Peptides against a protein of PDB entry 5HOI. Designs and how they scored, part 251

Target 1, 351 residues: chain A of PDB entry 5HOI
Amino acid sequence: FRYMPFSPAGTPFGFTDRRYLTMNEVGYVSTVKNSEQYSITVSFFDVGRFREYHFEDLFGYDLCFLNEKGTLFGQSKTGQIQYRPHDSIHSNWTKIIPLQAGERITSVAATPVRVIVGTSLGYFRSFNQFGVPFAVEKTSPIVALTAQNYRVFSVHYSQFHGLSYSLSELGTSSKRYYKRECPLPMSLPNINSDMKKDANLDYYNFNPMGIKSLFFSSYGDPCIFGSDNTLLLLSKWRSPEESKWLPILDSNMEIWKMSGGKETTDIHVWPLALAYDTLNCILVKGKHIWPEFPLPLPSEMEIRMPVFVKSKLLEENKAILNKKNEIGADTEAEEGEEDKEIQIPVSMAAE

## One batch from the design tools (peptide; made by RFdiffusion4, then SolubleMPNN)

Design b1_p24_4_s3 (from b1_p24_4, 16 letters changed)
Fold by OpenDDE base, seed 5:
Structure b1_p24_4_s3 (fold): chain B 351 residues (1-351), chain A 24 residues (1-24)
Amino acid sequence: as target 1 above (351 residues)
Amino acid sequence: EKEFLEKQKKIDAWESVEKATARK
């Protein structure tokens, strides 16, 4: 295992000279290799509110977080971070985070009021939007961060305990925990089953945790989207005893329904954000599970509790087929290999 | 503007319900 730099919905280079550093509901940040340099472009979905901008990156930023006010960049090895406001009213600032030998920045997050840096040694560093430091806390090794306003969702990794999470609020005077290093019920990528395709190995090498993205919902609930393509939402987090992870969307099941019950291996959900009752996402078509260039238009997918396990739907469809065959036994209908499309009952397509 | 205000009202209502449920 190696600590890799994580950014929400970031993509690998693969065999290309370009990748997405991050993407969310605000926009997408791309980087293109140009010899020893990189060209970074910050693009937005709301072209009426924001203007696309680009700059030359001499540092090789491998960490990024985009918000409505600016973009935070980080270099995992050197500890350099840069904040770039979208508006020219505020100046860019650069800072070097002191790193110990072998320490890396593993994730960064930025809100209009806070900048957060997490490291492979579990240093949690907080700043204001101007790069003024508040505190340094020692936690378990941080593998992912997201933030909304003053609230931070952090994912931690231990070789002994697996994944944990924290939910905290960074006030002016103190950090409050709602959750502190609680077990995260997310499956890690299965190297043995999933690595049969080179594209999956490339993605695993880029992101060993399989966390495609993490964000706060529009309601301020922590969300995480893992390698199993299930959207988890942390419900009731204000009540520590009642807090639970809800599997609010099985995106593989939704793709299966959208395909008319066909096994589609070439369509993938790439998560951006959760807005109310819809997952904002990119529908990726192709060999890679991540979006390529140009970026497809975002799609909306309605969140639904997975009431149906694919196995149970297949068993019910087999039981329906067997009942039809028991009634139809007298007609010598020829063995045409009709690829009998599993007709999703109209009731299950309308619910 | 109107959609943003309606959206914000839904968020504020939801946060109010969560805060009320957390106090019971």
Scores: peptide ipSAE 0.000, ipTM 0.287, DockQ to the pose 0.016
Fold by OpenDDE base, seed 2:
Structure b1_p24_4_s3 (fold): chain B 351 residues (1-351), chain A 24 residues (1-24)
Amino acid sequence: as target 1 above (351 residues)
Amino acid sequence: EKEFLEKQKKIDAWESVEKATARK
């Protein structure tokens, strides 16, 4: 087994000189190999809000994380990281992460307030958005990271225990765990069944965990999309005893329905984000399971889970809050109600 | 260790130049 650098929805080079370093709902980062150099382009789906930019990469960045405020780059072998704000008002910064012999940066994540670095030896390093370090923690080997605001979703791998996950919050003074190295019920890629096509072997060599992407939903729930093309959502993560992974979308089943019940072996879902009740994704048509160039327009897939209850319960809770505010009930209770987990009724999880 | 500190010093020096050039 070899730890490989992971970035959300990143693609391999394959037989080409170009790949996507990462992509999500904000945009996509591409790299083109030019001799010993790389040219990186940061592109956006909202061209009215953001301007595409490019730069020459002399370091060979193989890790990337894109957010609404900037792009984090990393080099897995050298330990170099660079943060590039999208706005030219803020300066770029570069840092070297100290690595032990054989240690690799396996994943990086960035929010507008935090930078996170995970390694093959399980070093979890946290920084602010300016690259000021907060802490170093030793965990099980980190294979994937994502973050939203102050929250971090980490995936760990042990040869003895398989896949695990952690969910943590990086406050100003301390790290809080909601989940700490709990079992992750995701299947690893099956080399014997799935590797019948050379294209699948190329992808496996790039990403041996088969994690196509991981992200937080618009509601702040951890999501993971594995090699089985199932979107898993962590429900009730604030309640340790009630927390469970929900298979909220079988994308193979959705493609099958969209095709009118025909076996389509040439259409693949490439996950970007979960926005409310829809998976934002790229529909890939071709031999490769990953998007090529140019990038197709994003598509939306409706999820089967009644997140309609979260949206309705959020609308109902907002309507109740607005009614309470109209009735002049005291202001001290507001900060504590926003953090209440929207309980999905058990009856709707069975449809 | 020494090579790491030298690489970091080169980066910190380069960032200082970029910050100085971006302020002009």
Scores: peptide ipSAE 0.009, ipTM 0.376, DockQ to the pose 0.008
Fold by OpenDDE base, seed 4:
Structure b1_p24_4_s3 (fold): chain B 351 residues (1-351), chain A 24 residues (1-24)
Amino acid sequence: as target 1 above (351 residues)
Amino acid sequence: EKEFLEKQKKIDAWESVEKATARK
């Protein structure tokens, strides 16, 4: 197992010279390899609110987090971080995070008020937006971070315990935990079944946890989107005993519905954000499960509790077909093996 | 906050229905 640098919705290079370092509802950050340097571009979906900018990266930033006020960059091996405000009024700042031998920065997050750095040894470092340190805490190894305002959602990995999560609030005087290293009920990528496609192996080597993204919803709930393409939302996190993960969207099921019940193996959901009741995402068409260049326009998917598993729908449709065949059995309609498009019940399209 | 609590109540109501249907 290797701790890899994680950024929300970051993509691998694959066989290309370019990748997305991160993307969310604000925009997307791309990097292009040019010899021994990189060119980074920070692009925005709201082109009226923000101006796209670029710079030369001599450090090879492999970590990124984008927010409405700036972009945080990190280099996993050297421990360098850089914060770049979108507004030219505020200066960029750079800091070196001290790393132990073999330690890596695994994730970074930034809000308008906080900067967070997590490491493969479980060092959790907090700063203000100007790079002034608040605290250093030792946790289980951090594999992913996101933050909204003062809140931080962290994912941890132990070889013995698997995935866990924490939810904390970084006040001015103290860190408060709402959840501390609780089990995360997310499936890890299955190397034996999923690696039959070369593109999945490349993605697994880039992101062995299969966490495509994590974010806070518009309501401030922690969300995670794993390799199973299910959006999990942490419900009731203010009440530790009542807190639970809700599978609020099966994106494979939604793609199957949108295709009219056809098996589509070439369409993939790439998560950006959860706004109210819609998943903002990129619909990826092609060999890779991640968006390529140019970036497609964002799409919206309505969140729906997966009340009906595809298997139940297939069984119900078989039972309905068998009942129709029992009632219609007097007409010798030939057994043409036509892939009968499974009609999605109108009730499931209207819910 | 109020709208969040109303959406959370809808989600919690749905889970109650799912738990009731998954037990049948």
Scores: peptide ipSAE 0.000, ipTM 0.276, DockQ to the pose 0.019
Fold by OpenDDE base, seed 3:
Structure b1_p24_4_s3 (fold): chain B 351 residues (1-351), chain A 24 residues (1-24)
Amino acid sequence: as target 1 above (351 residues)
Amino acid sequence: EKEFLEKQKKIDAWESVEKATARK
């Protein structure tokens, strides 16, 4: 198993010279390979609040985290990290994280007050926004990080135990755990079913955990979006005994509803953030499950518990059709009825 | 250690150039 660098909603190069390093509700960071160097662009959705900027990357940054105050970059192999404030008043700073033989930075996160670095050996390194170190902790191998304010959501991987998560708060004097290496009930990518398409293999090689993104909601709840395209939210995390993962959106079901019950295999949800009761996302059209260039405008999807499965709706529609046929309604069964769009109940389409 | 310090000096020099260009 190889630990890959993870950034929230980052995309692979595929067959192109360009990719997104990260994207969220603030904006998107792109990198273009120019011979031996990279050109990085930091773009924003709120063009009135922020000015797009670019710079030449001589290091080949493969890790990124964007927030409202700056962008954190990391190089997984060299251990270099750079923080770039969006405001020119504040200084950029760069550091090298000491890595052991074979160790990689696997994820980075930044808030206006904290910088976090996680590694393939489970080193958790914390800094302030100026790069002053607080602590180094040894955990299980870190595969993903996100942070909001002082809170950190970390995902860990063990070959024996699979995925686990931690939720911690990085105060000024101490780290507090709300959750420490608890089991994460997220499905890993199914190599046998999902890898039938070359595009899925490319994505799996880029992100073996299938974690498309992780973030904190606007309410400060940890969220994760896996390869199953289900948004999981950690509810009641302040109460260790009551804390549970909620499947708050099946995006494949929502796309199916939006298509009028058609099996659309060419529309994909790419998660950005959870704002209140809406998933901010990119609706990707095409062969790849990730957004290409130019980036489409963000879309909003209302969160809904996946109570209905497509199979149940298909069975109900078949049962309705069979009952209509028994009642002797001379509906000419045109041979084309097998392709009839599954009528989504008006309640499910209007909800 | 020396290679780290040389890399850091190159970085610090580059950050100084970026600050000087962003102020123009």
Scores: peptide ipSAE 0.009, ipTM 0.402, DockQ to the pose 0.009

Design b1_p24_4_s4 (from b1_p24_4, 13 letters changed)
Fold by OpenDDE base, seed 2:
Structure b1_p24_4_s4 (fold): chain B 351 residues (1-351), chain A 24 residues (1-24)
Amino acid sequence: as target 1 above (351 residues)
Amino acid sequence: DKEFLEKQKAIDSWESVEKAFARK
């Protein structure tokens, strides 16, 4: 087994000189090999809000994380990381992460307030948005990271225990765990069944965990999209005993429905983000399961699971809050309600 | 296809989705 650098929805080079380092709801980062250097382009879906930019990469960045404020780059072997704000008002910064012999950065994540680095030896390193270190923690080997605000979703791998996950919050003074190295019920890529096509072997060599992407939903729930093309959402993560992974979308089944019940072996879902009740994704048509160039426009897939209850309950709660605000009831309760887990009634979890 | 109808019934019933994915 070899630890490979992971970035959310990153693509391999394949037989080309170009790949996507990462993509999500904000945009996509591409790299083009030019002799011994790379040219990196940071592109955005909202061209009115953001301007595309490019730069020359002499380091060969193989890790990337894009957010609304900047892009984090990493080099898995050298330990170099670079943060590039999208706004020119803020300076770029570069840092070297100290690596042991044979250690690799396996994943990086960045929010507007935190930078996280995970390694093949399980070093979890946290920084602020300016690259000031907070802490170093030793965990099981990290294979994937994502983050939203102060929250971090990490995927771990052990040869003895398989996949596990952690959900943590990175405060100013301390790290809180909501989940700590709990079993992740995601199937690993089956080399014998799935690798019948050379394109699948190329992808497996790039990403042996088969994690196409991981992200937080718009509601702050951890999501993971594996090689089985199933979107898993971690429900009730604030309640340790009630927390479970929900298979909220079988994307192969949705493609099958969209095709009018025909087996389509040439259409693939590439996950970007979960926005409310819709999976933002790229519909890939072709031999490869990953997007090529140019990137197709994003598509939306409606999730069929009782996450509709969260949106309806949120709309109902917003409608109740708006009605309470119209009735002039006192303002002190607002900050404490956003952090309450929307309890889905057991009756609605059966629909 | 029988497998499709079973998967569709599994998707249309949360309990059957959990059971269908827990059996894989």
Scores: peptide ipSAE 0.000, ipTM 0.305, DockQ to the pose 0.039; fails the geometry check
Fold by OpenDDE base, seed 3:
Structure b1_p24_4_s4 (fold): chain B 351 residues (1-351), chain A 24 residues (1-24)
Amino acid sequence: as target 1 above (351 residues)
Amino acid sequence: DKEFLEKQKAIDSWESVEKAFARK
């Protein structure tokens, strides 16, 4: 198994010279390969609040985290990290994270007050926004990180136990755990079913965990969006015994509803953030499950618990059709193999 | 901003999104 560098909603190069290093509700960071160097652009959705900027990257940054105050970059192999404030008043800083033989930085996160570095050996390194180190902790191997304010959501991987998660708060004097290496009930990518398309293989090679993104909601709840395109939210995390993962959106079901019950294989949800009761996302059209260039405008999807399964709706529609045929309505069954549009219940279409 | 701190205090009083919706 090889640990790959993870950034929230990052995209692979595929067959192109460009990719997104990360994207969220603030904006998107792109990198373009120019011979021996990279050109990085930091773009924002609120163009009135922030000015787009670019710089030359001689290090080949493969890790990124964007927030409202700055961008954190990392190089997984060399251990170099760079923080770039969006405001020119604050200086950029660079550090080298000491890595052991074979160790990689697997994920980085940054808030206005904290910088976090996670590694393939499970080193959890914390810094302030100026790069002053607080602590080094040894955990299970880290595969993904996100952070909001002082809170950190970390995903860990074990070959024996699969995925686990931690939720911690990085105070000024101490780290507090709300959750520590608890089982994460997220499905890993199914190599046999998902790898039938070359585009899925390219994405799997880029991100073997299938974690498209992880973030904190606007309410400060940890969220994760896996390869199954289900948004999971950690509910009641302040009460360790009552804490549960909620499947708050089946994006494949929502796309199916939006298509009028057609099986659309060319529309994909790419998650950015959860704001209140809406998933901010990119609706990707095409062969790849990730956004290409130029980036489409963000869309909003209302969160809903997946109560209905497509299979159940198909069975109900078949049962309705069979009953109509038994009642002897001489509707000429024109055997047109028209993909009979599954009637979505009006309650599910109006919701 | 004072409003941001008040929103953050409100958020920190919530145990989850479920509790935020149950108060409406």
Scores: peptide ipSAE 0.007, ipTM 0.424, DockQ to the pose 0.015
Fold by OpenDDE base, seed 1:
Structure b1_p24_4_s4 (fold): chain B 351 residues (1-351), chain A 24 residues (1-24)
Amino acid sequence: as target 1 above (351 residues)
Amino acid sequence: DKEFLEKQKAIDSWESVEKAFARK
């Protein structure tokens, strides 16, 4: 087994000189090899909110994480990381992560308030947005990271136990675990069945875990999209005993239905984000299961499990909160209710 | 392929994947 650098929705070079380092709902980061250098472009879907920028990469960044405030880059072998704010008012910063012999940075994540680095030896390193370190923790080997605000979703690999996940919150003084190295019910790529096509072998060599992407939903739920093209959402993660992975979208089944029940082997879903009740994705047509250049515009796929209840319950909770505020009921008790997980009524989860 | 061009137009218009395929 070889640890490969993981970035959310990153693509291999294949037979080309270019690839996507990462992509999500904010935009996409591309790199083009030019002799010994790379040209990196950070592009955005909202061209009115953000300006595309490019720079020369002398380090060969193979890790990337894009958020609304900046882009984190990493070099898996050297341990160099760079954070580049999208706004020119904020300075970029560079840091070298100390690596042991044979240790690699396997994943990086950045939010407006945190930077996270995970390694092949299971070093979990946390920083603030300015690169000031908080802590170093030893975990099982980290293969993927994503983060939203203070929350981190980490995927771990053990040779003995396969895939596990953690969900943690990085406070100012302490790390809290909601989930710690719990089994992840995601299928690994099947080398014997899936590798019949050379393009699948190229992707497997790039991403042996088959994790196309992982992200937090717009509602702050951890999501993962594996090689089986099923979107898994972690439900009830605030209640450790009630927490479960929900298969909220089988994208192969959706493509099959939409094709009129024809085997469509040339259309692939490439996940970007989960926004409300829709998977934001790239529809890939061709030999490769990943998007090529130029990037097609994103598409939306409706998820089958009614996360519709969470939006309605958010609206209902806002309506209840607004009614309580209109009635002048003492607000001291309500700061504790915003962080309550919106319980989906069992009746709506069974249909 | 005409079907590909129609799907690509639906993708390019931010239409749902369902709309992109329902044009069959």
Scores: peptide ipSAE 0.000, ipTM 0.233, DockQ to the pose 0.096
Fold by OpenDDE base, seed 5:
Structure b1_p24_4_s4 (fold): chain B 351 residues (1-351), chain A 24 residues (1-24)
Amino acid sequence: as target 1 above (351 residues)
Amino acid sequence: DKEFLEKQKAIDSWESVEKAFARK
């Protein structure tokens, strides 16, 4: 296992010279290799509110976080971070995070009021939006961060305990925990089953945790989207004893329904944000599970509780087929291997 | 917002989510 730099919905280079550093509901940040340097572009979905901008990156930023006020960049090995406001009213600032031997920045997050840096040794560093430090805390190794306003959702990894999470609020004078290094019920990528396709191996090498993204919902609930393509939402996090992870969307099931019950292996959900009751996402078509260039338009997917297990639907469809065959035994209909499209019952297609 | 509180209650209760989606 190696600690890799994580950014929300970031994509690998693969066999290309370009990738997305991050993307969310605000926009997308791309980087293009140009010899020994990179060209970074910060693009927005709301072109009326924001202006696209680009710059040359001589440092090779491999960490990024985009918000409505600016973009945070980080270099995992050197410890350099840069904050770039979208508006010209505020100046860019650069800082070097002191790293120990073998320590890496693993994730960064930024809000209009806070900057957070997490490391492979579990150093949690907090700053204001101007790069003034508040505190340094030692936690379990940090593998992912997201933040909204003063609130931070952090994912931690231990070789002995697997994944854990924290939910904290970075006030002016103190850090408050709502959750502190609690078990995260997310499955890690299965190297043996999933790595049969080269594209999956490339993605695993880029992101060994399989966390496609993590964000706060529009309601301020922590969300995580893993390698199983299930959206998890942390419900009741204000009540520590009542807090639970809810699987609010099985995106593989939704793609299966949208395809009319066909096994589609070429359509993938790439998560951006959760807005109210819809997952804002990119529908990726192709060999890679991540979006390529140009970026497709975002799509909305209604969140649904996975009431139906695919196995149970397959069993019900087999039972319906067997009942039809028991009634129709007298017609010598030729065994054409018609790939009998699993007819989704009209009731399940309209729901 | 009332709708926010109802959606949050639906998310917070499995039965409320199932009932909220079964009513569409």
Scores: peptide ipSAE 0.019, ipTM 0.424, DockQ to the pose 0.022

